# Peptides against a protein of PDB entry 8BZL, part 91

Target 1, 228 residues: chain A of PDB entry 8BZL
Amino acid sequence: SYDRAITVFSPDGHLFQVEYAQEAVKKGSTAVGVRGRDIVVLGVEKKSVAKLQDERTVRKICALDDNVCMAFAGLTADARIVINRARVECQSHRLTVEDPVTVEYITRYIASLKQRYTQSNGRRPFGISALIVGFDFDGTPRLYQTDPSGTYHAWKANAIGRGAKSVREFLEKNYTDEAIETDDLTIKLVIKALLEVVQSGGKNIELAVMRRDQSLKILNPEEIEKYV
Target 2, 242 residues: chain B of PDB entry 8BZL
Amino acid sequence: SRRYDSRTTIFSPEGRLYQVEYAMEAIGHAGTCLGILANDGVLLAAERRNIHKLLDEVFFSEKIYKLNEDMACSVAGITSDANVLTNELRLIAQRYLLQYQEPIPCEQLVTALCDIKQAYTQFGGKRPFGVSLLYIGWDKHYGFQLYQSDPSGNYGGWKATCIGNNSAAAVSMLKQDYKEGEMTLKSALALAIKVLNKTMDVSKLSAEKVEIATLTRENGKTVIRVLKQKEVEQLIKKHEEE

## One batch from the design tools (peptide; made by RFdiffusion4, then SolubleMPNN)

Design b1_p13_7_s4 (from b1_p13_7, 5 letters changed)
Fold by OpenDDE base, seed 5:
Structure b1_p13_7_s4 (fold): chain B 228 residues (1-228), chain C 242 residues (1-242), chain A 13 residues (1-13)
Amino acid sequence: as target 1 above (228 residues)
Amino acid sequence: as target 2 above (242 residues)
Amino acid sequence: SAAAREERIASLY
């Protein structure tokens, strides 16, 4: 018989499938997010792209809307589903409310989606955490993190995935007002944070920046090396 | 451990989806399929394992399926699952054509199926499909394309890749011999034969055991052609002479 | 090979 109830409480109150989904996140490539003064930066550890693989099809950072982007850690296929739903919601919001989503709004939407997959019969949790960054309509930079349980919080800086602990420890020590005083310093902070867990320098980092009133920019390897 | 490998696709304590992994393992025992992207076309080459003297003449490829006028795929894994997925691909492509009055872009078709595959890993009462696919196609956005998808619903674009039996060895050989920017369809065909000769679990490569399809552009139209046995024989012979 | 299997599994994440 197929188990209809996938995510159920243990006698001691644990949701094991949610906890195990969090373990799936820890298997994912490391992602870092930092909120600067007028910039948000996402960095992801590149898994070695196979020599014959098209790099176009290997992206860990994606736009949800013009003002919001996301990095994730965990199951890539699960992430695609979440991304697509979030994109649809962003467009729907523009149509119905006539304004772009706030970063908090879309984060809450994603979190709610994840939560439903922890409570619905016949569904397993999403095996992903996400860092969601962007700008609100007032020009305020935002960073949110969400996990498989559907929890979410606002952050100044955070990390997810296999190297998240080391990266967070670095950020806790090095995230200061001085360290984010300029866009360039903010970018440098993200790169330095990722280098705590990435051995091969700038070649193995995917980096995206979003500045106030600007679209998401993916930095090329040469641009990244300028900050190293 | 058995608790997480025998149930509907759920996470193990380590965050693994064992049913997906086992589906991928099953594909590793399937006949070899490879795809190679060239400057002037793209090809699929597949091992034909079902050779029985009592089979009626196979007019159509066993493992290579035309999806629409601009795309074809090859399958490795459970035949029944493959039939379901190839039919779904055709339906998706036709629905798109009907809705938008243009062919579905290659990656969109791949993604649509991958979302289905993913769903079979997340929803209860479902098992993963025991199938990996190679897709070849042409569209106005990216030209000639090669994609691979697996039971997880993950996919990627490739210049050359292999699925099924001895796929790792095949991929290694492709990495060695594939010349970016210099790959003609003719050279790709030769490379396909070379790789299959080394990776197929056969004593001697024969045309009866190999299916090859090419996708080219002629006069602004996509042409999908399955090579005749004689053409494959010539390719094998040429390889043996080198 | 075990290595190839592990690589495929790693590609899921």
Scores: peptide ipSAE 0.354, ipTM 0.776, DockQ to the pose 0.924
Fold by OpenDDE base, seed 3:
Structure b1_p13_7_s4 (fold): chain B 228 residues (1-228), chain C 242 residues (1-242), chain A 13 residues (1-13)
Amino acid sequence: as target 1 above (228 residues)
Amino acid sequence: as target 2 above (242 residues)
Amino acid sequence: SAAAREERIASLY
């Protein structure tokens, strides 16, 4: 059956393994990204850390470079592979071009990697979507999304994972120039968007903020509660 | 749905990797392995199922493997897969040491193997490893550490955890009795015996059926020690007296 | 248990 083939088109032109990888993404924790004026914000539904588990090892937001960070939804092990490859590319680019990557460049790299895994008979697609945020050299904030197919697009705001539909609907209604006028308002927008699908307030949210010319900051629960 | 479990590296229509899930299920039937992090050390305790009288006593550990001077692991699952993975861990650790002239950080060794495990879930013609591992180690970055990894290539750090048979019950018991910040290696050993006594499907816990290793720091060096049967007997006896 | 299995599956994502 065509649905069992990794890289074979169905008679109707579907790549079933890519579509099924999208279903894997929908099983993932919800992630949201918002581009503000001088800030980019990633928020993720915090997976309940088991008692006795080290919280340090349970992170859904990671830095790819000093100017780029990523959140993902879907298979955590697959995400680690993509993150590692992206980090290597960021460092390689710094060495070869003598500049950091643009957010678009690293997104395109990740997208190309994912796309190659949709064409190789020896590989299944990555079961992840990613929100990639950061700043270009000119100080422009950027947000990109990439999916298992290797497609990517630029966004003002977007969401991925199990609650993505509800979060996107919220963002479509509430993303305005006024809502992102300040850094704090942008952070509040992300939190409010996540609260559409996350129960029990700020304790179940992981939030990362990157401001212009600043490093990635992961907010602690107390800092998040100030915005609730 | 059994329709999509025949090929090792494909998604189901629901986005599931059934072969990974089945590998995890297989591990649930393996011998119990416990890991407990203490303030002054870390331990592994493993069920020894194959007590053959003809087994050469030189087999120090069926389930616990020294990886390098600073790390050890225990395995639950398919023995042949475990042997391959433990050998790979040793090779990774050795290559790192040769390249950087320092021991590999604990988490980095765990992640390197987890990347291999993940690859066996993604590449065609390969099946997932039917093995979960507990890792104990010390490094200069985080001190004493305990990690768990599964067939998917996921891992996590733990204060205490269990893999293999009755792991859920063991984890529940650990959650009840583990005292964060107050755990000594001595208390951890006692807790390990307590949990194994309740989770192993044996009428009476015996030293022959339990392997225990401790990792400590002495004079600025890591010491990995497998407890002698007599030491394990004493731990069991103490538990029976309580 | 079914719950333990569900927790393991949920851990993948």
Scores: peptide ipSAE 0.368, ipTM 0.800, DockQ to the pose 0.913
Fold by OpenDDE base, seed 1:
Structure b1_p13_7_s4 (fold): chain B 228 residues (1-228), chain C 242 residues (1-242), chain A 13 residues (1-13)
Amino acid sequence: as target 1 above (228 residues)
Amino acid sequence: as target 2 above (242 residues)
Amino acid sequence: SAAAREERIASLY
């Protein structure tokens, strides 16, 4: 029955549930991604981890594969579903194609997954946007963004979540070839961008760095403070 | 706003899932459940509300469920929903054991259920489960563990936490009194009684109104034990003397 | 409390 459809067009051509899912993203913690020359960096606003919460279980940045990681903004439970599906696809690709996924490939997979949830009668859209970063096999750094609609684009730098506007404005002003000339400068750019919206400095930032031919590194608070 | 309050699995114009929020609100009125992680074990403490004289001796804990040999949970919220989810947890754990010939890791069991909960927030014709769970367990990967999950399908690991009635106040008290690295199971039990005494809307804490389970390791095996009423009475008495 | 409810709601995101 059409009456059971969750995501339908309005008379004016809007998919309200998709738009409202985008509003859910805006309620999420801020995430930023920057593509450097030979580095990709993700930063996320850490909600104050409750003193009694296990930090291991509070991650906003997740590896999808050895060469790809993802940050998200929006519903955490929705993100877990997407992450799990993406991880399975990355492994499947390695088994079937004998090569790691390209960052574009896995982004397109995630985007297609999201899109299907906008068109399925019995499903609501995912309430998440994602920043997907990594390296292609040729060593090219990549940054992609996906939204609840299933749209995706490649970026040099971008931000999602509650502080995304301010962070993007900062990046638009400060993202230059000089600002990303070195790995350290690129990391510094991400931290500075997040500090536009994050209170209490480096303690409230989760930062992940992936360098060419290196595994994902999550920086500890002390390492982050070196760039502040 | 009201149009979105009654529909399941839809976003409000503000990006909210009101049915999930309302499920969480309903849980706030449920009996209190506490979990505390210690160095030598983990415990659950739960409020008993149904004390009826005609109830046959509740041989089974009303709110604490053994899931497998290495895990137990406590529930806050709709009892029928809790029964469905606890049964599902047992099935997931058993299927894993049969498939892999080893016990399911604690976090994997929690996440499997959380994915089910999440699905009930995303698939049409479903409502969120009106239940939060505390999980205690042991595995070879992380040792003793405490998890909390909610109707959204979110979960987290905790050193100590509370769900149900007055959970926020309980968590505040736990934050004040919990000493990381120094928590013994004995001290955790005392802390549980202390917090329950302050957060339960009762004039006097009684052993009949409290269920406590401990999970320990003895001789390389997990031991899940529900405390006897007399043991709980002793803990309460000790607290009253301090 | 209203604050506790708001914190729980905020935890969804």
Scores: peptide ipSAE 0.360, ipTM 0.798, DockQ to the pose 0.949

Design b1_p13_7_s4 (from b1_p13_7, 5 letters changed)
Fold by OpenDDE base, seed 2:
Structure b1_p13_7_s4 (fold): chain B 228 residues (1-228), chain C 242 residues (1-242), chain A 13 residues (1-13)
Amino acid sequence: as target 1 above (228 residues)
Amino acid sequence: as target 2 above (242 residues)
Amino acid sequence: SAAAREERIASLY
């Protein structure tokens, strides 16, 4: 059905629905990503799980494939759609190309998906930004960000969500080669960055680590507290 | 504000989906539905509002729907929307069974419907479903499970939760009285009656106004049972005696 | 309540 274009240009050349989707991202929990030398780390502000809610269903960090994981900020239901599409693409790539996706490839796929939803009739933009981290087959650690517009860029470190500005300012000041010299230092950097906006220490942080040739490891609260 | 209210679900300048929020508001006016997870089972308890003397004795639960042999759900919100979604759940479950020759895992069924709900918040010419669901089920992966989904297509697993009228108050009561790790189905039933008695907009709780279903495992099979009126009366009576 | 509504809205993100 040719529903009227939801995302249209304003008289001044703005795509308001994309801008407003970015505002939806700002309502999301803060996520941070850092690329180390031989490690990639994602941290997310742990949303206060309701006392009776199952924590396993509130994960903000997910694997897309064995070598790629993603954190997001914004609409959770929108994120699930993107994650599922990305997972299918990762598997399809393995089947057709016989190699895992590069982090750039899957980021570009997600970005293209998002962009299509900014231009398709009868579709609103996705209300999510994503931090996508992983390792390419050559062992190179990668960090990418994508936003509701479908833009994507490679980063050394970045943040998204409600506290992103403060976290980014912290990272701009503290991201040095020395600060990422070891895996542990890289993890500490992520935690310190999140603590700029997260109260009550490690209990309110979800942290995931991916090392070269290793699967995604989600740290438990006790493991996180060791770095605080 | 009006420009965002009258059309397809779009973002407000503040990044809000007002049509989703309004759908959630509509659910707040629906009858109360509770779900409680126990160690030995899971239950749904729902307010029955349509008690008309001229209604044929509907042997079937008005608000609790069997989805397959291992899952049931309850609904709060627009009845017509609920019927569409419950039918879709049954179809998804059946298609999975036919394709894989095994029952669909509980969370996968919930997720499949949630993806549909989400789509109705993102695609033009569609409005959000004005329905929240509670799902109870058993599978070999996680055992007994309770899920809640909303019009956004978001979902979560719960030990106990409530949707519909006075849901916030009910959830608060559940948080106070739910004993993690110690909840039996018997205690869960008692808790359900306690919460419904306080949260339903009725002068007196009666068995006619409450539907309860339990999901248990017997001899390696899932048993979904809607409690008889007499059983519900006994639960109410027991609560009144405490 | 306004608080309950805010919690519901917050659950979307």
Scores: peptide ipSAE 0.276, ipTM 0.707, DockQ to the pose 0.897

Design b1_p13_8_s1 (from b1_p13_8, 6 letters changed)
Fold by OpenDDE base, seed 4:
Order: sequence, then C-alpha cells, then structure tokens
Structure b1_p13_8_s1 (fold): chain B 228 residues (1-228), chain C 242 residues (1-242), chain A 13 residues (1-13)
Amino acid sequence: as target 1 above (228 residues)
Amino acid sequence: as target 2 above (242 residues)
Amino acid sequence: DKEAIEAAIESLY
C-alpha cells in the first residue's frame, strides 16, 4: 500500500507519509507568529499542564540562538531533535563565518533536514511544523514557517497546529499596518489571535517576544493579562 | 479494525505513530513505579513482581537502577529493553564525567537517552523501546529532580508521578494528596505506601512486593539508598495504623 | 487504564 511506503509516490503524485505527518502537526498545540515593525512575537497554546508536572519542562517556545527563536506544533520528541540540530548549526555558523545566522539561513537548514527525512527509505518524516522568528544582522525582523515536507516560506503572520485555521482567518482580517504600529499592539494582536482558540484566557498562553537588539523575553501570565 | 501498523516508522492517516502507542500500552501492563519529589529528597517506589522462590535472590533491585552517584531510575515495561537503556544511561553519564570532570546534569542525561528513544521511533529497522522510566537525581542547577520519559522520547519533570499498571489511579491519588512546598521525604514515603496500597492488585501490601529507594544529600554528597525490607515493613505498618 | 494511555498519547503532541 502506498500509504505505508515512506519514499514512494502514489499514482496521483502524493507522498502519503508527508501528508500524514502534516496531520500529526494538526494534533499539536496551536502556535502563532507575528512579525511587527521592530518586534517578533510567538504565542503558543499551553496544553493543560498536568497538575504536578514541572512547567519548566513543557516549553513550546525555544531559542535557537540569541537572534532566533522557534515555536512548533506536532510531535514534541521530533521537535527536540530538530531544535538540537538547529542549535548546533547556529553555533557552527558563528564559529566558521564569524557572524550569527540569518533567520532565512537557519530556516533553510531546518527545511533541508526535514526534506532529507522525506526522501530516505530508512527514515520517516518529522511530525512537526515550526514558526521561526528573529532578527537578521541588519536588524530586519523575520518570520518563517517550515512543514514536514521541508518547504519553507516567509510570512508576516502565520499559525500552526490544531487551531491554525481559525487563527489564520483572524490574522487575515486583523493584520494591518495599524495593528502592528507599536510593539504593544503587535503583542496584543498575537494574544487576540490565540484567544480565538484558547479557552480561559491568558493563563493558557505562552508568549515570547523578541525586540530589535534585545534578547528573547518570555512573558509571565501577569504580563499577558495586561494585554487581554 | 485496529490496523496493526507493523512498521515502526510510519504515520497513520490521522498522524499517529501506532507502534509508539502500542509500546505505551504494553507499559500499562508492567509493574507500577512511583516517583515523588520532596524538599529534602526524592524517592522511587516500585512493585516487585512475584519472583519464583527458586530464583536466586539477587539482592539487587529488580526495578531500581543506580545510574551514577547522583542519579537513579526505575523502569516499567520490557525488561530486556530496560537493561539496554539503563546501561546506556550509565555509559552516557560516565562519558560526560570523563569529558567534563563533573557529573552530568540530570536533565541532560534524561534528554540524551530520550534522543536515543526518539531515534528508534524514526529510523527504519528499529522498533520503539517498550519502556517508560522515572529518573531521580540531584544536581547543582536544579537540586532534587524527578523526570518521566516514554517510548516516544518525550520527557517531563514532575513533582510526583506514576508509570505502569494502574498509573492513572495512582496519579489521581497523588494529585489529591501531594502538598506542594510542604512535602518532606518522610511524608513522601508515607504517600508512596498509601498510593501503592490502593493501586497494587494485591489483597495486602507486603514489604516483599515493594522496592523503595531514596535520594538525599548528606554533607554535600548525594546518597542513594534502597530501603531495607524491615524499613518498608515499618512504613506499611504505620500506614495500616492510620 | 485507557485514560492513562490516552493522556500519554495526547502528551505526544
């Protein structure tokens, strides 16, 4: 059956394992990314942390480097592998090129990694999509998305995971130059977008902000509530 | 018709990894393991399966393994898989110590193994490990720690958790009785006995059927101790009197 | 223990 073959095209030209990996992404918690003027914002739906679980170990947003961070939807264990490989590449780039990676560069690296796992008989695709945000050396904010196929594109705003459709619809309607005129408005836009799918307000949202020439900041629940 | 996906490395049409899920199902039939984090220590409690009287009483913990001087783990699932993974944990810890001249941080050891576990879910010619682990440890970064990992290579930190048979019921009880910030090792031991007494499919909890290890700090050193049968008996007796 | 397994499966994503 073509659906069981990792690297075989169906007669109609489908790579079923890649498509099924995309279905795995849809089971993941919703993540949102927005590029502002001088800010990039990632928001993630906090999965109900089991009572007694350490929240420290349930992070959906991670730094790849000082100038790049990533949110993901899909298989958490798969994401960890991709994150680790990306971090190593970021450090390697700094050592060899003596400059931080561009957001596009590291996105392309991740995309290439994913693509290789779609074309090797001994490997299944990664069951993750990622939103990658950061700043290039020139201070330009960037947002990229990758999917299990290894494709990547630049976005102004996007969403991945189980609620991505609703969030994207919201962003399509509400992402305007006016809506991102300030850092605070940009943050508010992300929160509002997530609230389309997240129940019980700001307590169930993880939010990370990276401003130009600043380090990644994860907002606490109290800070998030100020924007609700 | 549960499509038995015979291949370990394929997604279902719904984006599920059935081989991982089936491995997790298998673990549900394994002996119960509990972990509880306290302010002054961390413990593992594991169900001992009935060892045939003819088995040479290897005094060694069947389910609790010392990994290094600062960490131990318990296992639920396929014993052979457990042996492989616990050995790998020891090797990783030793290599780190050799390389950096300091003990491996607890989470780093857990993640290193979890990366291996994940690989066995993604690469051809491999099956998922049919094992979940609880890790207890101490390091200078986070102090006392408790982690859980599953066949997927996912892991998390916990204040208290359970794996294996009747784990859901055990976790529910832990959620009810665990007092955050007020948990002493003594109270944790009592809680462990309470939960095991209710979740083990035995008419009466006996010290022969329970293995308990504690990890504490004494004079700036980590001490991992497996409780003697008499100590466990005393804990059980105390619980019965309450 | 269907509930535990279901919870564990949900935790995969």
Scores: peptide ipSAE 0.375, ipTM 0.797, DockQ to the pose 0.902
Fold by OpenDDE base, seed 2:
Structure b1_p13_8_s1 (fold): chain B 228 residues (1-228), chain C 242 residues (1-242), chain A 13 residues (1-13)
Amino acid sequence: as target 1 above (228 residues)
Amino acid sequence: as target 2 above (242 residues)
Amino acid sequence: DKEAIEAAIESLY
């Protein structure tokens, strides 16, 4: 029976597998999310793609629906499972409720999924944290974070992954109403935040922008360099 | 450390999945498989190790498997695991065809299997598959494609790559010699022989020890062909003359 | 071989 329970409480009340999954997240590439006034921006540290690897297959930012996108840090294969299930839920919601999901709704769904994997026998936690951004139907920009435990919170700005601490410290100092006054300034803030941990400038950053009533736009390296 | 090594795939204190890493290590001891994407086709080249005189010359490729009319794969790792996964790939492809009346897109087939692999790393009572795969295929969306997947359920698209024994050295050679945009199937075949000759732990490369399959398009149809021994011999001979 | 394995491990994240 004990061998079936992967995630169990330690004598001191810790869920070690959840904590260790958080360590897996720290091994992941850094991701940052910022909520602006009428924009949400995701940035990810672009892992050096092997020379012969197809860059198309190496994406750290993905759309969950037309109004929601996600970046993650941690195990890529785990992330794919979460993304797929989230996408299915987004479509199911549209069919059953006849409205797109709110960013909070889909975040809660993902969080619940993660939580179940921390409590179910014979399952290990997901080794991922996620930044989920988008717009609610009323046009309100949202940013949420989930972790391996299944907790979630709303944020103005946040970071996950290897360099998250440094990026977060930067954001805590530099996130002001002035810094997000315009879309361009918001984008610049994300880039500057990532540059705290990424050495090679715009070439090593993946950046995605979602504006109100617009689809997710992934910026090309040239567009990113304009903000550096 | 030992506590995390003997049981169900769980996280180490450092956030590592040791069972997945160990599966990858096991694959490093398997026969070499190469994949090369060209402008006019894609190929797989695999080391053939089981040459026993008493083997009934079953013309069946030992390491290269046809999945459907548009895709094939090669395997490095545990043979029994490979058989299970290749059968699953065929079933997935067939179910898709039956459901949608069109062939499954290449990446979708790869992803479907990768989700299975991932599940075997997350669910209790299961071990990771000790297998990496190279996939070659054609679809109307992306044309000729080459993918690699590992025991974790991770995958990627490649222009050229290698799995199995001496894969690092092979990849290094491929990086040096692969010319993006200028790779013909003919040049890819020559490159495959060149790399195998240097990476296989054999004194002399022979056609008996190499399996090669090509995937091309002819008259709007995908053609998957396993090269005959004589054709492979000619490729080896040509390489020796250069 | 070690480098390939290390690269593969790094690719997990």
Scores: peptide ipSAE 0.275, ipTM 0.706, DockQ to the pose 0.890
Fold by OpenDDE base, seed 1:
Structure b1_p13_8_s1 (fold): chain B 228 residues (1-228), chain C 242 residues (1-242), chain A 13 residues (1-13)
Amino acid sequence: as target 1 above (228 residues)
Amino acid sequence: as target 2 above (242 residues)
Amino acid sequence: DKEAIEAAIESLY
């Protein structure tokens, strides 16, 4: 078996492939997530869509289920694999448990998937971090982040990708109860946060909003400009 | 840094997959393939590099492959890898048809192959496929479609795009001349010839060095047609007269 | 074309 262990401990106790996968995340487009009172918002930096590219096929934000959506930073092809697995799990859960997944549940599933790829012989880690947002059945908004290692945490607000540091610094300063008092203010906060790193304004932002008891809404550029 | 250049499916310290990047570089040296979406059809145009007079098998299409009744693809990169992937595409499409009794949606076929490509970048003991593909197709969901995929398993839909040698220059030209909403198949063919004439490192474009396939709808059926050499000659002649 | 390759590499992420 030519199964060379890809992810092994270094002499100093580091999993270099996991760390390097985290570097892959830093090369990805910036994504931001914010939990409001009755809203969750995801924003992603759009790479300059080539004029001839179909926008339909360039989505950085995707639904995992009716009550959960995800943004990611890192390798797009890796993300597709994770998204597909998560979607299958969401549907399976509905069939077996007869309820939608909690945001924490699906996050844990994704995290476990990622973790397995850090420990399985002949597999490299996923080169993605994800922001997972949604509503639990009780109407509680949730935001989780997961990284290539398979760790995950709950957040009020967070960012991933190349501009994550600047965006996080902005959020740390500006995330207040007042700033998320309304849905519109929450959306505005996300846009402002992304504008710290995104050039050329609202045209380069993908924004998704999920309100309590509502489906995921992707905002069009005109709608985004209203908040700028 | 060199230590990570030779190993497959590992990240560099900078978070790069060098084997995927090198595969893309190899594709950059391959023959040029173009795809253009029109209102009334979609086309592939590919460079023919191997013109061997002694080849007994008249390869009508060296680089353009029919996948099913509704889809075709062109390949840039390692021929052996391309053969494996095109065969897999046909198998996926056929299995879907057998299972669901309807043709596989275009994007779903592309995605299925892209998942395979991605796997070859993540599982140990594998190397990335040294192939990029352009896909043309029609389905009832989105009509005429053009997709591009690369060794990473990434893909996207396009109105017009290019892979292989001088692809950047070709894409730039396509961006300049492609008129959204006004592109007819006839105009697309002319544009393809124009771009190939400028991007192929030949003094004079000849029909022998170009393969063109069109995908259209006639009487509610998809028609995939490889243009005859005479038809390509006429297109080249028209371009030279303009 | 170095630019094409670079663009392709950037598209990975």
Scores: peptide ipSAE 0.277, ipTM 0.704, DockQ to the pose 0.906

Design b1_p13_8_s1 (from b1_p13_8, 6 letters changed)
Fold by OpenDDE base, seed 3:
Parts: C-alpha cells; sequence; structure tokens
Structure b1_p13_8_s1 (fold): chain B 228 residues (1-228), chain C 242 residues (1-242), chain A 13 residues (1-13)
C-alpha cells in the first residue's frame, strides 16, 4: 500500500526510498552553481514552457532571504515545501538572533529537514536536491549542495539534475582561479557549463547572480546572450 | 522473516531486530574509522572517500567532528544521520555545561546519545540511525577515553577499535599489535597507518584519503588537533620504509 | 541501475 511510505533499510543496508528520490532528482532540470571571488551564480535549464504557460510561474531559482538563494532539481511541489520552511527559518533567525542566517546554517536546516523525512514513518523523502548560494555577514561567498538524504557539502562549483554529470565534468576541467577572476568570467563559466546540456543557447537558461552587498539579480535573456 | 524486514523497530518471531541489523550492514559499507587509546593521548583515523576537485577546501574534516573542548568523534555510516547525531551531541554537551558549569563527562555524553539511538529502535514511527560512532575524549574522572557506539544504542569503552568497512580485520590487527600499557601516541599513530594500509581497499595509502585527529593534554588543557596532510604523508612514508 | 545504486551509496556515505 502506497499510503505507508516507509524508508527502511534493505537487507543489504540500502535506503531504497532515498535512492529512488535521488533518481527523481536526476529527472529534474539541470541546475548549476558557481562560487566566484565576490559573486555567486546560479543557472538553471529552462524546460520548454508550454506555449500558454506564463514563464514567470516556473521559477527554479528562488530567494530564501536577502543574502541567500536556492536552485533545485527534482519535484517542484516538494521544493515548495522546503523553500517555505527555509524562508520561515530565515525570518525566525533574524528575529531571534538579530542577524541573517549564514549560508551554512540554512543549508544545515534544510538538510536536517530532509533527513527527518528519511527516518520518520509515514513520510517519503523529498525528491529534490538543492544548490544554496549566498553571502555570510562577513561578505564571504558560499555554495552548498543538499540531496534527498539530507547530506550537504560546501562546493566551489557543482551541478544537479539530469545533465549534472556533464556539467560537473565541464566544471572540473574549467573551474580555475583564472576562470573566476572577475564577476563576468564567473557568469560566463556558469553559462558555458549549462550549454553543455542545454540546447538553443541563452533562451533556455535562467541565471541568478548575487554579488557582495547586493540583492539577487535575475538576468533577462538579453543579458544572458551577451555572455554567450 | 521478510514481513519484519520492512516494518519499523519490531521483533521478528526469532527475537531479532532486523532493522538494527540492516543498519549495521549499511555501516559495513562505510569508510573505515579507527580509534586508539594511548597513555599520553587518543586518536581517530578515518578513511576519506569523498575526494572531489570542486569541494570547498574549508571543509577540513569530513568524518571527524569536534563535540566540545574535550571530546571529538568519528562516524561510519549515513552522513545525514551522522550530522543529526553529532549536532545532538553538541547540544547535550552545551546544555550540561550550562546546567552544571562544568564539562560533561565523556561516558555520560556517550550514554545520552545511546539512549536516543535506543529510543529509535524501541519506539514506533522511526528507523534506526545508520551510524556507528567512535568517541575520543578526556575528563577528570577517567582521563583519556575511547568509546564505540552502534545503531542499537549499545556502547563500550575500548583501548583500540574500528568501525566501518573491514572493521573485523582491523580489530584483529589491533589485537595483535596493541601493546597494553606501552602505547604512546606516536606508536598509536604508526599503528593506525599500518592498519589502514591493510584494511582500506586501496593499492596505495595516500594522505589525501586519510583524516587523523589527536586529542592530548597540554598545560592542563585538552588539545584536539587534526593532522595536516604533510604530517600524514610523513607517517605513511615512515610506514613504507618499515 | 547498479551504477545508480553505487552512486547513491557513495552519496549516502
Amino acid sequence: as target 1 above (228 residues)
Amino acid sequence: as target 2 above (242 residues)
Amino acid sequence: DKEAIEAAIESLY
């Protein structure tokens, strides 16, 4: 019965529901994150929007707070739940601690949330991975990834979703100190990485940029094409 | 038996807790962690499997966690479960410090977490944690200490032990080479490298694949130190020359 | 799917 989604160990020590959730992530649109020197950049593959669908309603990149944004791959409905919980926590932290969350803090919060859904009876894992980027209060740029299991790590650059392997291979080859020397070069790196898996150039890419002491900026298609 | 494999922490007809056993099986696939108690300190040595070029270097220790000023632990098993448990350990230690104005004794911290682990095997609606831990610490009651805990909530004190992949072989080697009463931290480090070299499924042990932390006492204070890669390289080189 | 499982295991641990 599907009504009792239970994540339990297999005899060989596997958590199949978590593994299957990771497979769900692989079905999602590709997202990439890169940490530059004074910039963090998120890029997402735009799915072909149905002709009648409002493109603005399909956002794969969202702000969690003024200093933190997130891209995800996997189930959009699951992502909405995680995003909402994270936003509430960011606001709660500001109220209680009188400082914005660190990127690591909010990542750990999300990771803990995901982990609980892998251990609690009657709950399935979240079918999402996330790239979380932002700036700590000291101005340090951060990039974290979290997966359905609740694991998280800090990255210089990473990718999630269906094209993640190809994008990561590209980043492993091309992520150098020289490649991120400037904000523009960092943005170009993200675009080039996404173009490994995205067809038809800048029209199918969503890009978000956060610079030190600046708010999240979503680039329009024309701005993206300048980097292509 | 199969019906009880998919149920929460309930007894099989044979009186077995299969979910706990399966959690232990999962830990058997995790990277190897060693703990060795010496006369002048304790150490943890852990296999680092996640070597990726794009990882942020700020993450100094993947498997070794500082719990407080007097204790550290290493984990074998599911990383997400480990993160939850290590966070809980830190919270327990902090709450104790606030309440009693002194650091929590090592065994008491271990026991507190083990009670939580046990609860996840006793009460419905939860699965066992897929994590075993090694704890190193110092307190005024027992001095340097090494503990091991598993998904069942069981724990024990050890002079030397191993969890994770090839743990049985490692423990056998430790039993052969551990010299009771004569173990220095230096000799313990050498022993750790020797055991890891044989138990890790790698053709050649490299410093990139090993994390080592030591806990010592200096001037009446506990010092927890993660060895630098160069120091680990020197230990490996020394072993290769023996 | 063995590779996927192995990759998943590597991610879990």
Scores: peptide ipSAE 0.081, ipTM 0.722, DockQ to the pose 0.030

